# Ledger of designs, part 1: peptides against a protein of PDB entry 1MQS

No score or structure here was measured in a lab: all are predicted.

Target 1, 223 residues: chain A of PDB entry 1MQS
Amino acid sequence: ILKMLFLNKDLNNNDNITTITDDIFNQQEIIWKVLILDIKSTATISSVLRVNDLLKAGITVHSLIKQDRSPLPDVPAIYFVSPTKENIDIIVNDLKSDKYSEFYINFTSSLPRNLLEDLAQQVSITGKSDKIKQVYDQYLDFIVTEPELFSLEISNAYLTLNDPKTTEEEITGLCANIADGLFNTVLTINSIPIIRAAKGGPAEIIAEKLGTKLRDFVINTNS
Structure headers, positions and changes below count from the first letter of each chain, unless a header shows other numbers.
Peptide ipSAE was made for these designs. It is ipSAE averaged over its two directions, with the distance scale d0 held at 1.0 Angstrom where the peptide's residues are scored. Compare it between designs on one protein only; published cut-offs may not apply.
The geometry check fails a fold that doesn't show the stated peptide or that is severely misdrawn somewhere.

## One batch from the design tools (peptide; aimed at target 1 R113 K133 Q134 V135)

Design b1_p8_1 (made by RFdiffusion4)
Pose (drawn by RFdiffusion4):
Structure b1_p8_1 (pose): chain A 223 residues (1-223), chain P 8 residues (1-8)
Amino acid sequence: as target 1 above (223 residues)
Amino acid sequence: LPFPYYDL
């Protein structure tokens, strides 16, 4: 999350520290930025970062994408928002409106090609595609409550999975999401683990789903 | 794309 608040800095280069000392912060000399969150993404940040931490990272203000936000045409903006048609539209609207000097679009989970092309088409007919400095799928779609306790924030799962009423489609969709939440966690760990799961029930479906996802990930790296 | 895109 912090690396993102630094415009995904230090990326594409060297350094292995973990929580930037102040003397180095003065090495790059950092400028204030607007931080745009949404309901879901605010729940992710406010779980691990205090307001003081945000300022210390150069974040002057933070507000939800849906609020009426007063313009700051000369101030950078970092969007950390869910990959939704609704949000993308607003980014396009803010982009046109010239709400901010720059845009650093960061997606909470992962943006589908479906919506990447959407955002891209809309932005293309603006004379301002040049202001979007970066668009990243951050893969931080979970909440870390305690140091080693995390949640996918998918409430009422045992019910949805064992309710006879539930479709054989709703179940597949739910497992697909849980498979993603795990995938989001696994990528954060930066370790491709061995999947072990109890057979017979949802844990297996999710295991085999996550298995396939992690399989392709390993492939679409080297070959 | 009219803008840079990066998947991690």

Design b1_p8_1_s1 (made by RFdiffusion4, then SolubleMPNN; from b1_p8_1 with Y6I D7S)
Fold by OpenDDE base, seed 3:
Formats: structure tokens, C-alpha cells, sequence
Structure b1_p8_1_s1 (fold): chain B 223 residues (1-223), chain A 8 residues (1-8)
């Protein structure tokens, strides 16, 4: 998250948020930025950072992506939002209207290929692709509830998995979403966990999907 | 792509 707020520049591996922000604040001129969030990413940011941390990172103002926002054509913007068609369309509209000077786009999870292609096409049509400085998959689609516990904040997950009327397709889709969320957390922690799940239920399906994703990732990064 | 895209 801090790396994102500093435009994904390499930060010195100091483990303390306060030390990093203080060192940057003292050594470099602060670049003031606007932070655009959605409801989900707002919860993520709020679970990890304090308001003072945002200020130290140069966030002058933060707003919701669906909210009417005033143009700030001389101010760079950081988007940290869910990878949805709706959010892409809003970002492109903001680009068309020259709402900000520069656009640093960060998605909370991996942007699907079809949506990436859509974003690329729409941006190309505007003729303002030079304003898009970065598009990043951050893999931060989770809420930190306490230092050793997190939540994926998937609505009605328990009800969906336990309702006898739920279709196999719905269960499979939900299990895939859960596995994606867990994968994101593993990548964020930068440690491969031992996976344990109860047998004969959705937990086993999730564990299998997660295991496959992790194996594929390790193979792709080592090749 | 018309912009830099980075994914892990």
C-alpha cells in the first residue's frame, strides 16, 4: 500500500511504516496527490493505514470513484479500485475530461484480460494515453482485522455455501473468488503457507484451487 | 498496450 501511495517507487526495505514515511518526508519534496477509492478499497485502506499516514504519503484529498469530484487538472491522481467495467468506464471518463494531470491506476486484484483490452481500447480512442502513467495489479483485495487475521469480506459466503438451493456453478464461482482472495494475501505476505482444509466440502475445493494458483505462480516466476 | 501494465 505504501509503495502504491509513493507511485510504486522502490522504497528502502525499512519494516516500519513511520520510518519510511518520515525518511521520505525529510529527504524528498512531497508530491501531493488525489486518492480515488471505491467502497471495498476504502475498507482495505482504513484497515491498514491511519489518516495521518495518508497525509504523510502526500494524499491531499481522497474521494469515492462514484462520487462527483471536482476537476484538479494540475494534480496527479492515484486510483485504487476494484477491477470492474464500471470503474474502468469512470476512469476513462475522467481521462476524457482531463480531471487530473496524471493517472496512476491500481486495481485491488488482477484485472481480467477482457477488461484490460477494454481499458486499452478506450484509452487509445481518447488520444490521452500519455496521461496513464501506470496500471498496476496490487493484489490487496482483503481486510486486515488484526495482525494475524484477515477477512476477504465476501458478502453472504456462508449462506451461499450452505443453502441447498445454491447451484454447483454458484458454489464453484464463489470458491474461485475465495481462492483468488487467499492467493492475493499469500503474495502480499510473501510467504507460501501450508494449506489445510476440511475434507469433503467447499474448503477442500478452495484449497485445491489455491494450491494450483500458487504452483503456477512459482513456476512462472522461476522460469 | 498504450500504457505500462504491471501484474505479478
Amino acid sequence: as target 1 above (223 residues)
Amino acid sequence: LPFPYISL
Scores: peptide ipSAE 0.400, ipTM 0.923, DockQ to the pose 0.733
OpenDDE base, seeds 1, 2, 4, 5: peptide ipSAE 0.386, 0.376, 0.389, 0.395; ipTM 0.920, 0.919, 0.921, 0.923

Design b1_p8_1_s2 (made by RFdiffusion4, then SolubleMPNN; from b1_p8_1 with Y6I D7K)
Fold by OpenDDE base, seed 5:
Structure b1_p8_1_s2 (fold): chain B 223 residues (1-223), chain A 8 residues (1-8)
Amino acid sequence: as target 1 above (223 residues)
Amino acid sequence: LPFPYIKL
């Protein structure tokens, strides 16, 4: 999170938020930025950072992506939003309208190729691609509740997994979503866990999917 | 791509 707020510059993340923000504040001129969030990313940010932490990171204003936002054409914007078509279209519209000076786009999870291609196409049509400074896949689609506990905040997950009317496809889809959230969490922690799951149920499916994702990631990053 | 894309 802090790295993103500092435009994905390398930060010593071994320190507490206050130390990191103070060190950066003392070493670098503060760049004031707008932070654009969605409902999910708002919850993520709010679980980890306080308003004062945002201010120390140079966030002057934070707003929801779907809200009407005043133009700040001289202010750089950080988007931290879900990788959705809707959010892409809004970002592109903001680009077209010169809403901000620079665009630092961070997705809460990996942007699918089809959406990346769509974003690229739309941006190319605007002729304003130079304003997009970064498009970054973050892995921050989770809520921190306490230092050693997190939530994916998937609505009705328990109900869906235990409803006899739920289809195998729906279960598989939900398990994939859970595995994606866990994958994002693991990557954020920067530690590969030992995965333990109950056998014969959704937990095993999730564990398998997560294991595959982690293996694929490790292979792809070491190649 | 018309912009820098950083993928993990």
Scores: peptide ipSAE 0.309, ipTM 0.901, DockQ to the pose 0.735
OpenDDE base, seeds 1, 2, 3, 4: peptide ipSAE 0.304, 0.293, 0.306, 0.303; ipTM 0.899, 0.896, 0.900, 0.898

Design b1_p8_1_s3 (made by RFdiffusion4, then SolubleMPNN; from b1_p8_1 with Y6V D7R)
Fold by OpenDDE base, seed 1:
Structure b1_p8_1_s3 (fold): chain B 223 residues (1-223), chain A 8 residues (1-8)
Amino acid sequence: as target 1 above (223 residues)
Amino acid sequence: LPFPYVRL
């Protein structure tokens, strides 16, 4: 999260949030930015950062992507939003209207290829691609509740997995979504976990899917 | 792509 707020520049990650923000605040001129969020990313940010941390990162204002936002054509914007068609269309509309000086787009999870192609096409049509400074997949689709504990905030996951009327396809789909969220968390922590799951249930399916994703990632990054 | 894209 902090790296994103500093425009994905290299930060010394060995320091506490306060040390990182204080060092940057004291050593560099603050670049004031707007932060644009959705409901999901607002929960993520709020679970990790305090209002003072946002100010120290140069966030002057924060708003929801679906809210009416005043134009700030001389101010750079950081988007941190879910990878949806709706959010892409809003970002492109903001680009067309010259709502901000620069656009730093960060998705909470991996942007699907079809949506990447759509974003690229729409941006190209505007003739304003030079204002898009970066697009990042952040893999920050989880909530930090306390030290050493996090949540994926999947509504009714327990009920869905334990309802006898739930189909095998629905269970498999939900297990895939959970595995994706866990994968994003592992990448964020930058440490490969030992996976332990109960046998004979959804937990085993999730563990297998997560294990496969991690193996594939390690192979593809070392290649 | 008309912009820099980083997929981690």
Scores: peptide ipSAE 0.379, ipTM 0.918, DockQ to the pose 0.747
OpenDDE base, seeds 2, 3, 4, 5: peptide ipSAE 0.356, 0.378, 0.378, 0.379; ipTM 0.914, 0.915, 0.919, 0.919

Design b1_p8_1_s4 (made by RFdiffusion4, then SolubleMPNN; from b1_p8_1 with Y6I D7R)
Fold by OpenDDE base, seed 5:
Order: C-alpha cells, then sequence, then structure tokens
Structure b1_p8_1_s4 (fold): chain B 223 residues (1-223), chain A 8 residues (1-8)
C-alpha cells in the first residue's frame, strides 16, 4: 500500500508506517496526490492506514471512483480500484476530461487481459496516453483485521459452500475467487506459506488452486 | 501498450 501511495517507488518495507512516511517526508518533497478508491479498496486502505497516514503519504483528498469529483488538473491521481470494466471506463472518462495531471492506476488484483486490452484501446483513442504514468496490479484485495489475520470479505462464502443447492460450478468459482484472494495476500506478504487445509472439501480445492497459482507465479518470475 | 504496465 505505502509503495503505491509513493508512486511505486522503492521503499524499505521493513519499517513501520510512521518510520517510512517520516523518512520519505524528510528525504523528498511531498507530492500531493488525490486517491481514488472503490468500496472494496476503501475497506482495504481503512484496515491498514489512518487518515493521518494518507496525509503523510501526500494524499490530500480521497474519493470514491463512482462519486462526482471536482477536476484537479494540476494534481496527480492515484487510482486504487477493482479491475472492472466500470472502473476502466470511469478512469478513461477522467482522462478524457483532464480531471487530473497524471494517472497512476493500481488495481486491487490482476487486471484480466481483455480489460487490459480495453483500457489500452480506450487510452490510445484519447490521445492522452502520456498522462497514464503507471498501471500496476497491486494484489491488495483483502482486509487486515489484526496484525496476523486477514479477511477476503467474500459474502456468504460459508453458506454457499455448505448449501446443498449450490452447484459444482458455483463451488468451483467461489474456490477460485478465494484462491485468488489468498494469492494476493501471499504476494503482498512476499512469503510463500505452508498451506494446510482440511481434506475432502472446498478447503482442499482452494489449497490446490492456490498451490498451483503460487507455483506458476514462481516459475514465471524465475524464468 | 500506450502506458507502462507492471504485472507480478
Amino acid sequence: as target 1 above (223 residues)
Amino acid sequence: LPFPYIRL
């Protein structure tokens, strides 16, 4: 999160939020930015950062992506939003309207290829691609509830997995979503966990999917 | 791509 708020510059992640923000504040001129969030990313940010932490990171204003936002054409913007078509369209509309000076786009999870292509196409049509400074997959689709505990905030997951009316496809889809969320957390922690799951149920499916994703990632990053 | 895109 902090790295994103500092425009994905290298930060020493071993320090606490206060130390990091103070060190950066003392070493560099603060760049004031707008932070654009959605409902999900707002919960993520709020679980980890305080308003004062945002201010120390140079976030002068934060708003929801779906809210009407005043133009700040001289202010750079950080988007931290879900990788959805709706959010892409809003970002592109904000680009078209010169709503901000620069656009630092961060997705809460990996942007699907089709949406990346759509974003690229729409941005290209605007002729304002130079304003898009960064597009990042942040893998931050989780809520920190305690220092050593997180939640994926998937509604009705237990009910869905235990309802006899739930289809195998729905179970598989939910297990994939859970595995994606866990994958995001693992990447954020930057440590490969030992996965332990109960056998013979959805937990095993999730563990398998997560294990595959982690293996694929490690292979792809080491290649 | 018309912009820098970084994937993990």
Scores: peptide ipSAE 0.363, ipTM 0.917, DockQ to the pose 0.719
OpenDDE base, seeds 1, 2, 3, 4: peptide ipSAE 0.358, 0.342, 0.345, 0.363; ipTM 0.910, 0.912, 0.910, 0.916

Design b1_p8_2 (made by RFdiffusion4)
Pose (drawn by RFdiffusion4):
Structure b1_p8_2 (pose): chain A 223 residues (1-223), chain P 8 residues (1-8)
Amino acid sequence: as target 1 above (223 residues)
Amino acid sequence: LPFPYYPL
């Protein structure tokens, strides 16, 4: 999360510290930025970061994508928002409106090609595609409550999974989401683990789904 | 793309 608030800095290069000392902050000399969150993503940040931490990272203001936000045409913007048609539209609208000097679009989970092309087509007919400095899938779609306790914030799962009423489609979709939440966690750990799961029920489906996802990930690296 | 995109 912090690396993102630094424009995904230090990326594509060297350094293995963990929570930047102040003397180094003064090495790059950092400038204030607007931080745009949405409902879901605010729940992710406010769980691990205090307001003081945000300022210390160069974040002047933070507001939701849906609020009426007064313009700051000369101030950078970092969007950390859900990969939704609704949000993408607003980024396009803000981009046109010239709400901010720059855009650093960061997606909470992962943006589908479906929507990447959408955002891209809209932005293409603006003379301002040049202002979008970066678009990242951040893979931080979970909440870390305590130091080693996390949640996918998918309430009422035992019911949805065992309710006879539930479709054989709603179940597949739910497992697919849980598979993603785990995948989001696994990528954060930066370790491709061995999947072990109890057979017979949802845990298996999710295991085999996550298995396939992590399989392709390992492939679409080297070959 | 009309803008940079950096997938993982």

Design b1_p8_2_s1 (made by RFdiffusion4, then SolubleMPNN; from b1_p8_2 with Y6V L8I)
Fold by OpenDDE base, seed 1:
Structure b1_p8_2_s1 (fold): chain B 223 residues (1-223), chain A 8 residues (1-8)
Amino acid sequence: as target 1 above (223 residues)
Amino acid sequence: LPFPYVPI
C-alpha cells in the first residue's frame, strides 16, 4: 500500500509505516495527490492505514470512483480499484475529461487480459496515453481485521460451500478464488506459511491449490 | 501497450 501511495517508487526497507512516512516527509517536498477508491479498496485501505498516514503520503483528498468528483486538472491521481469493466470505463472517462494531470492506476488484483486490451484500446483512442503514467496489479485482495486475522470478504462463501444444492464445479471454482486471494496475501506478507486445513472438505481443496501456487511461484522466481 | 504495465 505505501509503495503505491508513493507512486510505486522504491522505499527504504523500514518495516514501520510511521518511519517510512516521516522519512519521506522530511526529505522531499510532498507531492499532493487525489486517491480514488471503490468499496472493496476502501475497506482494505481503512484496515491498514490511518487518516494521518494518507496525509503524510500526500493524499489531499480521497473519493469513491462512482461518486461525482470535481476536476483537479493540475493534481495527479492514484486509482486503487477493482479490475472491472465499469471501473475501466470510469477511468477512461476521467482521462477524456482531463479530470487530473496524471493517472497512476493500481488494480486490487490481476487485471484479466481482455480487460487490459480494452483499457489499452480505449486509452489509445483518446490520444491521451501520455497521462497514464503507470498501471499496476497489486496483491491487496484482503482486509486486515486484527494483527493475526484477515478476511477475503467473499460474500456468502460459507453458505455456498455448505449448501447441498451447490455443484462440485461451483465449489471447485470458489475454492480456486479463495486460494488466489490467500496467495496474494502470502506474497504481501513476504513469508511462506505452514498451511493447516481441515481434511475432507473445501478447506483441503483450498490448501492444496494454495500449496501448488506457492511451489510454482518459488520455482519460477528462482529460475 | 500505450502505457507502462506491471502485472502480478
Scores: peptide ipSAE 0.432, ipTM 0.931, DockQ to the pose 0.688
OpenDDE base, seeds 2, 3, 4, 5: peptide ipSAE 0.377, 0.052, 0.406, 0.416; ipTM 0.920, 0.764, 0.926, 0.928

Design b1_p8_2_s2 (made by RFdiffusion4, then SolubleMPNN; from b1_p8_2 with Y6V L8V)
Fold by OpenDDE base, seed 1:
Structure b1_p8_2_s2 (fold): chain B 223 residues (1-223), chain A 8 residues (1-8)
Amino acid sequence: as target 1 above (223 residues)
Amino acid sequence: LPFPYVPV
């Protein structure tokens, strides 16, 4: 998150959020920025950062992507939003309208190839591709609720997994989505977990999928 | 791509 707020520049300090923000605040001229969020990313930001942390990172104002926003043509914008067609269309409309000076786009999870191609096509048509300074996929599809507890905030996951009317295909699909969220969380923590799951149910399916993803990642990064 | 992209 902090790296994103500083335009994905390398932050050399392993220090606490407060130390990093204080060092930058004291040593460099603050670049003031607008932060554009959606409902999911708002929950993520609120769980990890304080309002003072946003201010120290140079965030002057934050708003929801679906809200009417006043143009600030001389101010750079950070988008931190879900990788959806709706959000892409809004970003492109903001680009067309010259709503901000620069666009730093961060998706909360991996942008699918079809949506990347759509974004690229729409941006190309505008003739304003030079204003798109970067597009990043982030690993922040989880909510930190406690120091040792987090949530993926998947609506009705328990009900869906325990409803006898739910198909095996639906269960498998949901388990894959949960495993993806857990994988992104593990990468964010930068530590390989010991996985513990109940046997004979959806938790075992999730654990197996997550284990496979982690093994594949380790193999691919060491090659 | 018409912009810099960094995937996951």
Scores: peptide ipSAE 0.403, ipTM 0.926, DockQ to the pose 0.705
OpenDDE base, seeds 2, 3, 4, 5: peptide ipSAE 0.343, 0.049, 0.370, 0.384; ipTM 0.914, 0.755, 0.920, 0.923

Design b1_p8_2_s3 (made by RFdiffusion4, then SolubleMPNN; from b1_p8_2 with Y6F L8V)
Fold by OpenDDE base, seed 5:
Structure b1_p8_2_s3 (fold): chain B 223 residues (1-223), chain A 8 residues (1-8)
Amino acid sequence: as target 1 above (223 residues)
Amino acid sequence: LPFPYFPV
């Protein structure tokens, strides 16, 4: 998170948030930025950072991506949002309208290839690709509540999984989304977990999907 | 890509 707020510059992550922000504040001229969030990323940020931490990181204001935002054409923007078509379209619209001076885009999880291609295409059409300074995939698709507890904050997950009207496809899709969130969490923690799940239900499906993702990742990174 | 992309 802090790295993102400092435009993905290398930070010494061994220190607490206060020490890091103080060190950066003392060593570098503060670059004031706008932080653009969605509902999910707002919860993630709020679980880890305080308003004072944002200010120390040079965040002047933060807003929801779906909110009407005033143009700040001389101010760089950090987007930290879910990798969705809707968010991409909004970012591109903000780019078209010269809403900000620079765009630092951080997705809360990996941007699917199809959406990357869509973003690239739309940006290319604008002729303003030079304003997009970075596009990062982040792994912060979770909320930290306690040192040993986190949430993916997937709306109505329990209801969807227990509704007899829910289709197998919908269940499978939701399980995939949960597995993606867990995968991102594991990568953030930088530790491969022992997975324990209840048998005979969605939890087992999720565990299997997560296990596959982790294995594939380990194989691909070691190759 | 028309921008710097940093994937997973």
Scores: peptide ipSAE 0.464, ipTM 0.937, DockQ to the pose 0.712
OpenDDE base, seeds 1, 2, 3, 4: peptide ipSAE 0.456, 0.440, 0.446, 0.457; ipTM 0.934, 0.932, 0.932, 0.936; seeds 1, 2, 3 fail the geometry check

Design b1_p8_2_s4 (made by RFdiffusion4, then SolubleMPNN; from b1_p8_2 with Y6F L8I)
Fold by OpenDDE base, seed 3:
Structure b1_p8_2_s4 (fold): chain B 223 residues (1-223), chain A 8 residues (1-8)
Amino acid sequence: as target 1 above (223 residues)
Amino acid sequence: LPFPYFPI
């Protein structure tokens, strides 16, 4: 999440959210931008970031994508929204209306090919493709906004996992605790999930740990 | 694509 707020620039992996935001805030060149969210991504952001963190990341204002928003033609916008036809049409309409200076689009999950093609076609027709600076598929860290959402209530999990000062031991320990919580949830639901996780990050570690626990459980219960 | 796209 923080990475996208800094336009997906590589952030030095050694500092807590607070340290990262403080370091960037102290470097005098904050790019002020608008953050456009939907209901799903709002829950995501709210679970991870405080209002002060957004401000330190250069987010001046945030709004829902479906809300009427005033034009800010000199301000870059970050979209962090679900990959839906509705959201694509709104983004394209915002592009047509020159609502913002630049568009940094981040989908909360993988954009389906058909929707990517639709977005590409609509953007091409506008003649304003130069304003679309990037389109990212983001990994949702598990923020379910749906009735299926649950929280493990692990304090500062995101901070700990994204703090570069966090030791590998601390990360591994936290990932184990998360995997334990997920395992307990799975047992409570009494259904073996298909696990999907982003590759190359804490989510993969958690998924592997959870997968092992589930396999061990199934083997032990069927024995 | 008319824009830079970064898939998962």
Scores: peptide ipSAE 0.468, ipTM 0.936, DockQ to the pose 0.542
OpenDDE base, seeds 1, 2, 4, 5: peptide ipSAE 0.482, 0.459, 0.482, 0.478; ipTM 0.938, 0.936, 0.940, 0.940; seeds 1, 2, 4, 5 fail the geometry check

Design b1_p8_3 (made by RFdiffusion4)
Pose (drawn by RFdiffusion4):
Structure b1_p8_3 (pose): chain A 223 residues (1-223), chain P 8 residues (1-8)
Amino acid sequence: as target 1 above (223 residues)
Amino acid sequence: SNKAHYLK
């Protein structure tokens, strides 16, 4: 999360520290930025970062994408928002409106090609595609409550999965989401683990789903 | 990866 608040700096280069000392913060000399969150993404940040931490990272203000936000045409903006049609539209609207000097679009989970092309088409007919400095799938779609306790924030799962009423489609979709939440965690760990799961029930489906996802990930790296 | 090039 912090690396993102630094415009995904230090990326594409060297350095292995973990929570930047101040003397180095003065090495790059950092400028204030607007931070745009949404309901879901605010729940992710406010779980691990205090307001003081945000300022220390150069975040002047933070507001939801849906609020009426007063313009700051000369101030950078970092969007950390869910990959939704609704949010993408507003980024396009803010982009046109010139609400901010720059845009650093960061998606909470992962943006589908479906919506990347959407955002791209809309932005193309603006004379301002140049202002969008970066668009990143961050893969931080989970909440870390305690140091080693995390949640996908998918409430009422045992019910949805064992309710006879539930479709054989709603179940597949739910497993697909849980497979993603895990995938989002696994990428954060930066380790491709061995999947072990109890057979017969949802854990297996999710295991085999996550298995396939992690399989392709390993492939679409080297070959 | 940075996807901003798709917007330009």

Design b1_p8_3_s1 (made by RFdiffusion4, then SolubleMPNN; from b1_p8_3, 6 letters changed)
Fold by OpenDDE base, seed 4:
Structure b1_p8_3_s1 (fold): chain B 223 residues (1-223), chain A 8 residues (1-8)
Amino acid sequence: as target 1 above (223 residues)
Amino acid sequence: MDLSYLLK
């Protein structure tokens, strides 16, 4: 999330949010920008960041995408919204109206091809594609309910799992790696979790693998 | 994923 707020620049710091924001605030010129959210992404952001954190990240104003927003033609905007037709249409309308100087678009989850094509087509018609600086689909469709957040540092995991060109073998392999990472994490925290996963996707595969590993471990340690 | 290339 912080990376997104800093226009997807690489943040090489393993520090806490406060340290990262303070360091950036002190060392770099702050680019003030507007953050455009929807209801879902608001919940995500709120679960991770405080208002003060947003300010430190250069967010001067944040608003809901469906709200009537005043034009700020000299201010760049970060959109962090659900990948829906409605949101795309609003973004395009904002583009048409020159509501902001630059558009950094981040979708909360994977953007379907049809919607991507729609976005591209509409943007093309406006003739203002140059104002769109970034389009990302983030894997940030979650709520952080606990203060402890960790990364397995698997590069492009989301992309790999969601790319239709990815083979089943690659997916299975990646899921195994993720399960291994989670297993190690579980052992580190010394607590057996209740595993819940969505059915019919990589999450289920990971859950099954992790469950098996945990069961095997418990059996072996009690033996 | 960076999808910016699709708008260029």
Scores: peptide ipSAE 0.199, ipTM 0.854, DockQ to the pose 0.416
OpenDDE base, seeds 1, 2, 3, 5: peptide ipSAE 0.176, 0.179, 0.188, 0.181; ipTM 0.845, 0.849, 0.843, 0.851

Design b1_p8_3_s2 (made by RFdiffusion4, then SolubleMPNN; from b1_p8_3, 5 letters changed)
Fold by OpenDDE base, seed 4:
Structure b1_p8_3_s2 (fold): chain B 223 residues (1-223), chain A 8 residues (1-8)
Amino acid sequence: as target 1 above (223 residues)
Amino acid sequence: MDLSHVLK
């Protein structure tokens, strides 16, 4: 998250948030930015950072992507939002309207190829691709509750998985979402876990999906 | 992952 707020520059210090922000605040000229969030990413940010931390990172204004926002054509913007068609359309509209000077786009999770292509196409049509400085998928679609505890913020997951009335399709869909969230968490921690799951239930489905994602990632990274 | 290259 901090890396994103500092425009994805390499932060070499394994120090705590306070130390990192203080060091950067003291050593470098602060680039003041606007932070654009959605409901989900707001929860993510709030679980890790305080308002003062955002300020120290150069975030002077933060707003929801769906809110009416005043143009700040001389101010760079960081988007940290879910990878949805709706958010992409809003970003492109903001680009069209010259709402900000520069656009640093960070998606909370993996951006599907079709959406990436859509974004690229729409940006191309605007003729303002030069204003988009970065596009990242950050794998930050989780909530940090404690230093070693994460929540995927999936409502009623336990109930859905254990309700006999839940369809196989619903279970499979939810398991996929859980696996995606876990995958994102693992990547953020930068450690490959040993996966253990009970056989014959949703846990096995999740474990299998997660395992596949991790294997694919390792293969692609070592390639 | 850095996807910036797709927009360039």
Scores: peptide ipSAE 0.225, ipTM 0.876, DockQ to the pose 0.680
OpenDDE base, seeds 1, 2, 3, 5: peptide ipSAE 0.216, 0.223, 0.221, 0.221; ipTM 0.869, 0.875, 0.874, 0.875

Design b1_p8_3_s3 (made by RFdiffusion4, then SolubleMPNN; from b1_p8_3, 6 letters changed)
Fold by OpenDDE base, seed 3:
Structure b1_p8_3_s3 (fold): chain B 223 residues (1-223), chain A 8 residues (1-8)
Amino acid sequence: as target 1 above (223 residues)
Amino acid sequence: MDLSSVLK
């Protein structure tokens, strides 16, 4: 998240948030930016950062993407929003209207190819692709509630997994989604976890899926 | 991932 706030510049990972923000704030020229969020990303940011941290990162204003926002044509904008068609359209509209000087787009999770293509196409039509400085899809589909506890914010997961009427396909699908979320979390933390799961249930399925994803990732990154 | 190249 901090990396994103600093326009995806490399930050020292060993420093705490306060140290990073203080060092940058005090030692470097601050680039003032606008942060544009959605409901989901707001929760994510709020779980990790304080308002003061945002300020120290050069965020002067933060707003919801669906809110009416005043043009700031001389100010760069950081988008941190869900990868949805709606959000893409809004971003493109903001681009068309020259709402900001530069656009740093960060999606909260993986951007599907179809949406990426749509974004690319729309941006191309505007002729203002030069204003888009960065596009990232992040792995931040989680909310940190405690240092050792976080939530994927999947609605009705427990009910779905424990309802006898739930189909195997539904369970498998949900387990895959959970595993994806966990995988993203692991990537964000940049540490390979020891996976513990109860046997004989959905937790085991999730653990297996996660393990596979992690193994595949490690293999692909080391090759 | 950095997807910036796709838009250029």
Scores: peptide ipSAE 0.218, ipTM 0.872, DockQ to the pose 0.687
OpenDDE base, seeds 1, 2, 4, 5: peptide ipSAE 0.209, 0.218, 0.216, 0.210; ipTM 0.868, 0.870, 0.872, 0.869

